Peptides against a protein of PDB entry 6IDX. Designs and how they scored, part 109

Target 1, 380 residues: chain A of PDB entry 6IDX
Amino acid sequence: KELAKLSADVTFATEFINMDGIIVLTRLVESGTKLLSHYSEMLAFTLTAFLELMDHGIVSWDMVSITFIKQIAGYVSQPMVDVSILQRSLAILESMVLNSQSLYQKIAEEITVGQLISHLQVSNQEIQTYAIALINALFLKAPEDKRQDMANAFAQKHLRSIILNHVIRGNRPIKTEMAHQLYVLQVLTFNLLEERMMTKMDPNDQAQRDIIFELRRIAFDAESDPSNAPGSGTEKRKAMYTKDYKMLGFTNHINPAMDFTQTPPGMLALDNMLYLAKVHQDTYIRIVLENSSREDKHECPFGRSAIELTKMLCEILQVGELPNEGRNDYHPMFFTHDRAFEELFGICIQLLNKTWKEMRATAEDFNKVMQVVREQITRA

## One batch from the design tools (peptide; made by RFdiffusion4, then SolubleMPNN)

Design b2_p15_3_s4 (from b2_p15_3, 4 letters changed)
Fold by OpenDDE base, seed 5:
Structure b2_p15_3_s4 (fold): chain B 380 residues (1-380), chain A 15 residues (1-15)
Amino acid sequence: as target 1 above (380 residues)
Amino acid sequence: MSVSDFPATSHIKGV
């Protein structure tokens, strides 16, 4: 107890470290000896002293043994009653993950996000906060391939549901620290969109062009059986498709693929359009056909609007930026759905289409409509 | 029309 208090002092820490004091503390944890009557209290103070000593940055986190990591991970993965040990163990694992890629690899083998979800199902908001902080650390330090796997996992759907039900919709006010961790988790989740946001469409890729053709098919051929293979279109069909791409509101009516070569938002805009067309088909068809039947110069160009809205949403959500320590603004809606960005796009494109009509906008007013829509989104 | 001419959309909170 006294050691844990004194370990916060840099002078004491320096002298204690020079006496191999950290090595003694690590060995106490590694021994795992539950034989002492006050083992839990002693262990809680040992972990506190260890954390406070390591926070001085005098000793590298890479000094810890695999046995130490396994013991700390064991306190987190096993059902424990001692909140103090659990809290310190979560904090130690977070610090290890943040400070060392080698320790991240070892910890990621010993614990899963699924195991950490159990610590969110408690009434203690401090434990919930440290559990989310460790999840955020693991997500931040994961290689890109593993980060995508983590986001797509059943564990992540369950994580969002548990956060929504036990944290956000909990009977207690959310503290600043929890709000910050929810913000961090949101930022890290949206950063998974960065690759698609920065991916240029290849106008020569037939598979990508077939997606644009599918958008046309869903909008204009909704009654025609998909059995008519797109490949055998006479020159008259190509001219018809140019008209359809104009009615879809693409800037390049001849080759709509060129509209997706700008990054941001690149292919992410096409992903949003395809999601809207498949998941919210009635909304998509309504927006497209309502504007395609207008010859009054008040048509809202859906394709252009979808691209610029996707870019705007990426800017508002700061996609590709690291989380800031002073921020605690999170959006509860991003925990309600697994495709929350695409659902947000689907809401915002309807708002844009409504605002365009209310403004009686023309193509010349496009930037003004986008400014109004930006303000409407950022105030909600 | 200025941005002030459009009410803040309270509806995004309802999803």
Scores: peptide ipSAE 0.018, ipTM 0.505, DockQ to the pose 0.010
Fold by OpenDDE base, seed 3:
Structure b2_p15_3_s4 (fold): chain B 380 residues (1-380), chain A 15 residues (1-15)
Amino acid sequence: as target 1 above (380 residues)
Amino acid sequence: MSVSDFPATSHIKGV
């Protein structure tokens, strides 16, 4: 207890470390000797002193043994551990993951996100916070392949559901520390969009062009029996598609693929448009057809609007930026759906279309509409 | 703590 308190002082920490004191603490954890009276209390103070000493940055985290890691992971994975031991064990695992890629690899073998989810199903908000912090650390330090897998996994769906039900919709006020960890998790989740945001469309890639063609098909051919595609020559088909791409509101009516060569938002805008067209088909068709039937120059260009909105959402959500320690703002909506960004896009594109109508905008007003929509999105 | 829900979600609950 006294050691744990003194370990917060840098002068004491330096002297204690110079005496190999930290090695003694690690060996106490490694020994696992449950035979001592007050073992749990002694262990909790040992873990506290260890963490406080390591936080001075004097000793490398790589000094810890695999036996130490297994003991700490064991305190997190075992049922009915003392709350103080669990809390310090979560914090130590977080620090190990954040400070050492070699320790991350070892910890990721010993502990799963599924085991950490059990610590979210408790009434103790401190334990919940440390569990999310460790999940965030594991997610931050994961290789890209594993991050994508983690995001798509059943564990991540379950994590969002548990956070929503036990943290966000809990009967207790969310503390600043928890709000920060929810913000971090949100940012790390949106950073998975960065690859698609920075991916340029290849105008010569037929598979990517087929997505644009599918957008056209859903908007204009959904009621048309595919049998009535008249065998009219390639030129008439090109002229027809140019008209359809104009009606869809692409900037390049001849080759809409060129509109997706700008990064950001690159292919992410096309992903959002395709999601809207497939998941919210009635909303998509309505937006496109309402604007395609207008002859009054007040048509909202869907394709251009979708691209610029996707870019705007990426800017607002700071896609590709690391979490800021000073920020605690998170959006509960992002815990309600697996594809929350695409759902947000679907909401915001309807808002844009409404705002365009209310402003009686023309193509010349496009930037003004986008500014108003930005203010509408950011003022909430 | 401003839980900024994007206003688009709060206003569309009213449409």
Scores: peptide ipSAE 0.009, ipTM 0.443, DockQ to the pose 0.013
Fold by OpenDDE base, seed 2:
Structure b2_p15_3_s4 (fold): chain B 380 residues (1-380), chain A 15 residues (1-15)
Amino acid sequence: as target 1 above (380 residues)
Amino acid sequence: MSVSDFPATSHIKGV
């Protein structure tokens, strides 16, 4: 207890470390020796002293043994552990993951996100905060292949549901520390969109062109009786598609694939458009047909609007940026749905279409409409 | 969030 208190002093820490004191603490943890009548209290103070000593940055985290890591991971995985030991064990694992890539690899083998989710299902918000902080650390330090695996895993759907039900909808106010960890998780989740945001469309890729053709089909052929197949002229068919791509509001209505060669938002804009067209088909068809039937120059160009809105949403959500330590602004909506970004896009494209109508905008007003829509989204 | 949760364009023009 006295050691744990004194370990916060840098002068004491330096002298204690010079006396191999930290090695003694690590060996006490490694031994797992339950022989002392006050073992749990002693262990809690040992882990506190270890954290305080390591926080001075005098000793590298790489000094810890695999046996030490396994003992700490064991305290997190045990169903009946003292809350004070669990809290300190989560904090030690977080610090190890953040400070050493070699320790990350070892910890990622010993602990699963599924085990950490169990520590979110508790009435202690501090335990919940350290559990989500460790999840965030593991997610941040994961290589790109493993980060994508973590995102696609059932663990993410379950994690979002548990956070929503046990943290966000909990009968207690969210503390600043928990709000920060929810913000971090949100940012790390949206950073998975970066690959698609930075993927250029290949105008020569037939599979990507078929997605654009599917957008046309959903908008214009969904109600057309197949009996009115316009006559077999390949040239008349190409001219028809050019008109349809103009009505869809693409900037390059001859080759809409060219509109997706700019990064950001690249292919992510096409993903959002296709999601809207398939999941919210009535909304998509309405937006497209309301603007395609206009002859008054007040048509909202859906294709251009969807691309620029996707880019704007990426900028607002800081897609591809690292989490900032001073921020704690999270959106509960991103924990309510698996496709929360695409659902946000679907809400915002309707807002854009409404705002365009209310402003009586023309193509010349496009940037002004986008500014008004940005202000509406950022104030909501 | 719904489309109704966003301020109408008329409220933004008055600032």
Scores: peptide ipSAE 0.014, ipTM 0.492, DockQ to the pose 0.010
Fold by OpenDDE base, seed 1:
Structure b2_p15_3_s4 (fold): chain B 380 residues (1-380), chain A 15 residues (1-15)
Amino acid sequence: as target 1 above (380 residues)
Amino acid sequence: MSVSDFPATSHIKGV
């Protein structure tokens, strides 16, 4: 207890470390010796002192043994561990993951996100905060392949559902620390969109072109069986499609695929359009047809608007950026749906369409409308 | 999603 307090002092920490004090603390953990009547209290103070000493940055985190890691991971994976031990163990694992890729690899073998989710299903917000912090650390330090696995739709859905029900919808105010961890998790989740945001469409890829054709089909041929393959249309049919792509509000009416060659938002804009068209078909058709039937130059170009809105949402959500310290602005909506970004897009495209109408905008006002929409989204 | 989860979008519920 006194050691844990003194370990916060850098002068004491330096001298204690020079006396191999950290090695003594690590050996106490490694021994796992439960023989002492006050083992839990002693262990909690040992782990506290260890954290405070390591926070001075005097000793590399790589000094810890695999036995130490296994003991700490054991305190997180075992049921009915003392809350203070669990908190410190989560914090130690977080620090290990953040400070060493070698330790990340070892920890990722000893613990699962599923085990950490169990610590979210409690009434203690501090435990929940440390558990999310460790999940965030693991997610941040995961290699791309493992990050995708951690980010699989099921794990994300389950984690989001648990966070929503046990944290966000809890009968208690969200503390700043928890709000920060929810923000971090949100940023890390949106960073998975970066690949698609930076993927250029190949205008020669037939599969990608078929998606654009499907957007046209859903908007204008809703009664036609999707089995009507986009046959090599006669020149008249190509001219018809050029008109349809103009009515869809693409910038390149001849080859809409060219509109998706710009990165950001690249293919992510096409993904959003396709999601809207398939999941919110009535909304999509309404937006397209309301603007396609206008001859007054007040038509909102859906295709262009969807691309620029996708880019804007990526900028607002800081897609591809690391989480900032001191931020705690999380949106509960992003925990309510598996496709939260696409649903946000679907809301914001309706806002854009409404704002365009209210402003009585023309194509020349496009950038002004986008600025107003940005302000509306960022004030929400 | 409740459009109310984004206060500025809460005005879209009427369209």
Scores: peptide ipSAE 0.009, ipTM 0.448, DockQ to the pose 0.011

Design b2_p15_4_s1 (from b2_p15_4, 8 letters changed)
Fold by OpenDDE base, seed 5:
Structure b2_p15_4_s1 (fold): chain B 380 residues (1-380), chain A 15 residues (1-15)
Amino acid sequence: as target 1 above (380 residues)
Amino acid sequence: SELQKLLEETLSKEV
């Protein structure tokens, strides 16, 4: 207990570390000797002292043994561990993951996100906070290949639902520490969009061109029998498609694929447009047709608007940026849906279309409309 | 905000 308190002092920590004191603490954990009547309290203070000593940055986290990692992971994986031990064990694992890629690899083998989810279902907010913190650390330090797998596991309705029901909608105020961890999780989740945001469309890729053609089909041919396979486009059909791409509000009416070569938002804008067209088909068709029938120069260019809105949403959500310390601005809404970004896009594109009409905007007013929409989204 | 409410209402209907 006194050691744990004194370990917060850098002078004491330096002297204690120089006396191999930290090695003694690690060996106490490694021994797993449950034989003492006050073992739980002693272990809790040992883990506290270990954390406080390591927080000085004097000793590398790489000094810890695999046996130590397994013991700490064991305390997190066991269902009936003392809350004080569990809390400190989660914090130690978080620090290990954050400070050492080699320790991350070892911890990622010993602990599953599923085990950490069990600690979110408790009434203790501190345990929930440290569990999310460790999840965030694992997600942040995951290699790109594993990060997508973790994201798919997170997108699994289960973690999101548990966070929503047991943390966000809990009968208690969200503390600043929890709000920060929810913010971090939100940022890390949106950073998965970075790849698509930075992916340029290949104008020669037929599969990507077929998506643009599908957007046209959904907008203009939705009532036409699919049996009219687009036979070899005579010059009249090419001219027809150019007109349709103009009505869709693409900047390049001849080759709309060129509009998706700019990064950001690259292919992410096309993904959002396709999601809107498939999931919210009535909304998509309405927006397109309301503007396609206008000859008054007050048409809202859907294609251009969708691209610039996607870019704007990425900027607002700070896609590709690391979580910042001291921020706690999470949005509960993003925990309600697995396609939350695309749903946000679908709402914001309707807001944009409404704002365009209200402003009686023309193509020259485009940037002014976008600025007004940005203010509306950021004040929401 | 009105947008947050709209988002919550929209996202809550699909569950």
Scores: peptide ipSAE 0.027, ipTM 0.717, DockQ to the pose 0.546; fails the geometry check
Fold by OpenDDE base, seed 3:
Structure b2_p15_4_s1 (fold): chain B 380 residues (1-380), chain A 15 residues (1-15)
Amino acid sequence: as target 1 above (380 residues)
Amino acid sequence: SELQKLLEETLSKEV
């Protein structure tokens, strides 16, 4: 107890570390000796002292043994652990993950996200905070392959539902520390869009061109009676498609694939358009047809608008940026849906289309409309 | 905002 208090002092910490005191603390944890009636209190103070000593940055986190890691991970995975031990164990694991890639690998083998989720289903907000902090640390330090797996596990309705129901909709005010961890989780979740945002469309990839053709099909062929005979020559078909791509509001009416070669937003814009067209088909068809039937130069170019809106949303959400330690702004709405970004896009594209009509905009007003829409989204 | 309400209403239908 006294050691735990003194360990916060850098002078004491330096001297104690120089005396191999930290090695003694690690050995106490490694021994796992449950024999003392005050073992839990002693262990909690030992873990506190260890954490405070390590926070001075004098000793590398790589000094810890695999036995120590397993013992700490054991305190997190066991159902009947003292709350103080659990809290300190979560904090130690977080610090290990953040400070050492080698420790991350070892911890990721010993602990599952499912075990950490169990610590979210408690009334103790401090335990919840440290559990989310460790999830965030694991997510931040994960290799891209494992990060996608963790994202899929987060996209599993379970983690979001638990955070939403037990943390966000909890009967207690959210503390600053929890708000920060929710912000971090939100940022890390949106950073999964970075790959698609930076993926250029290959204009030679037939599968990607078939997606653009599917957008045309959904907009124009869904109402077409089967009587439009396939017999119009290849040139008439190309001319027909050029007209359709103009009506869809692509900048390149001949080859819309070229509109998706710019990164950001690259293929992410096409993903959003396809999601809108498949999941919100009526909304998509309405937006396209309302603008395709206009000969008054007040047509809203859907394709161009969707690309620039996707880029704008990525800029607003700071996709690809690391979480900032000073920020605590999270949006509960993004924890309510698996495809929250695509749904946000679907709402914002309707807002854009409405704003375009209200402004009586032409193609020359495009940037002004986008500025107004940006202000509307950022004030929301 | 009206947008947040619309988002919450849209996103709440899948919960």
Scores: peptide ipSAE 0.031, ipTM 0.743, DockQ to the pose 0.635
Fold by OpenDDE base, seed 4:
Structure b2_p15_4_s1 (fold): chain B 380 residues (1-380), chain A 15 residues (1-15)
Amino acid sequence: as target 1 above (380 residues)
Amino acid sequence: SELQKLLEETLSKEV
């Protein structure tokens, strides 16, 4: 206890570390000594002293043995561990993950997100906070392949449901620390969109061109007789598609693929358009046909609007930015759906289309409409 | 806002 308190002092920490004191603490934990296991308070103070000593940055986290990592991970994975030990163990694992990629790899082998989810189902908000903090650390430090796997785990109805029901909709006020960790989780989740946001469409990629063609098909052929066989690439059909792409509101109605070469939002805009067209087909068709039937120059260019809206949403949500330590602004709504960004897009594109009509906008008013829509979204 | 409410109502639809 006295050691744990003194370990917060940098002068004491320096002298204690110079005396190999930290090595003694690590060996005590590594030994799994029945003494520390029987005296939860002594173990908690040992872990506190270790953490406080390491927080001075005098000793590299890479000095930690695999045996020590396994013991700490064991305290997190075992049921019925003392709350104080669990808190310190989660904090130690978080610090290890944040400070060492080598330790991240070892920890990622010893613990699963599923084990950490069990700590979210408790009534103790501090344990929940430390568990989310460790999840966030693992997510932040994961290689891109593993990060997507973790994201898929976050998209799992189970994790989102647990966060929503046990953390967000809990009968307790959300503390600043928890709000920060929820903010971090939200930022890290939206940062998964960065790759698609920065992916330029290749106009020669037939698969991506087929998506644009599918957008046209859904808008214009869904009610039309199947007799227009996709096969005959006649110039008349190319001219027909050019008209359809104009009615879809692409800037380049001859080659709509060119509209997706700008990054941001790159392919993410096409993903949003395709999601809207497939998941909210009636809304998509309505928006397109309402504007395609207008001859008064008050048509809202859907394709252009979808691209610029996707870019705007990425800017508002700060996609690609790292989480800031001083922020705690999270949106509970984003934990309710696995495709929250695409659903947000689907709502905002309807808002844009409404605002365009209300303003009696023309193509010259486009930037003014986008500014009004930005203000509407940011005030929401 | 009305938008926030609409967002919450739309996103609360567990797919």
Scores: peptide ipSAE 0.031, ipTM 0.730, DockQ to the pose 0.661
Fold by OpenDDE base, seed 1:
Structure b2_p15_4_s1 (fold): chain B 380 residues (1-380), chain A 15 residues (1-15)
Amino acid sequence: as target 1 above (380 residues)
Amino acid sequence: SELQKLLEETLSKEV
């Protein structure tokens, strides 16, 4: 206890470290001394002293042994651990992950997100906060390949559901620390969209062109069999498609694929449009047909609007940016759906279309409409 | 507010 308190002092920490005191603490944990496991208070103070000493940055986290990591991970994976030990163990693992890529690799082998999710099902918000903090650290330090695996894992749906039900919809006010961790998790989750946001459409890729053709088909040929492959289209058929792509509000009516070559938002805009067209087909068709039938120059260009809205949403959600310290602005809605970004897009595109009509906008007013929509989204 | 409510109502339909 006294050591844990004194370890917060940099002068004491320096002298204690110079005496190899930290090595003694690590060896005590490594030895798994049945004494420390029976005296939860002594172990909790040992772990506290270790954290406080390491927080001075005098000793590299890389000094930590695999045996030490396994012991700390063992305290997190055990169902019947003292709350104080669990808190300190989660904090140690977080600090290890944040400060050392080599320790991240070792910890990621010893601990699963599934084990950390179990600590979210408790009524203790502090344990929940430390568990999310460690999940966030693991997500932040994961290689890109592993982040995608974490994204696709059943773990994300389950994680979101557990956070929604046990944290956000909990009977307790969310503290600032938890709100920050939820913000961090939200930012890291949206950063999974970065690859698609930065992927340029290849205008020569037939599969990508077929998606644009499918958008046209859903909008204008909803009763027609998909068997009308864009095969040997006569010049008359190409001219028809150019008209349809104009009615869809693409900037390049001849080759709409060119509108998706700008990054951001790249292919992410096309993904959002396709999601809207398939999942919310009636809404998509309504928006397109309401504007495609207009001859009054007040048509809302859906294709252009969808691209610029996707870009705007990426900017608002800070896609590709690291989480900022001191921010705690999270949106509960993003934990309610697996495709929350695409659903957000689907609502915001309806708002954009409404705002365009209300403003009686023309193509010259496009940037003004987008600014009004930005203000509406950010104030919502 | 209204957008947020629409978002919550739309996104809550899967829950």
Scores: peptide ipSAE 0.032, ipTM 0.754, DockQ to the pose 0.706

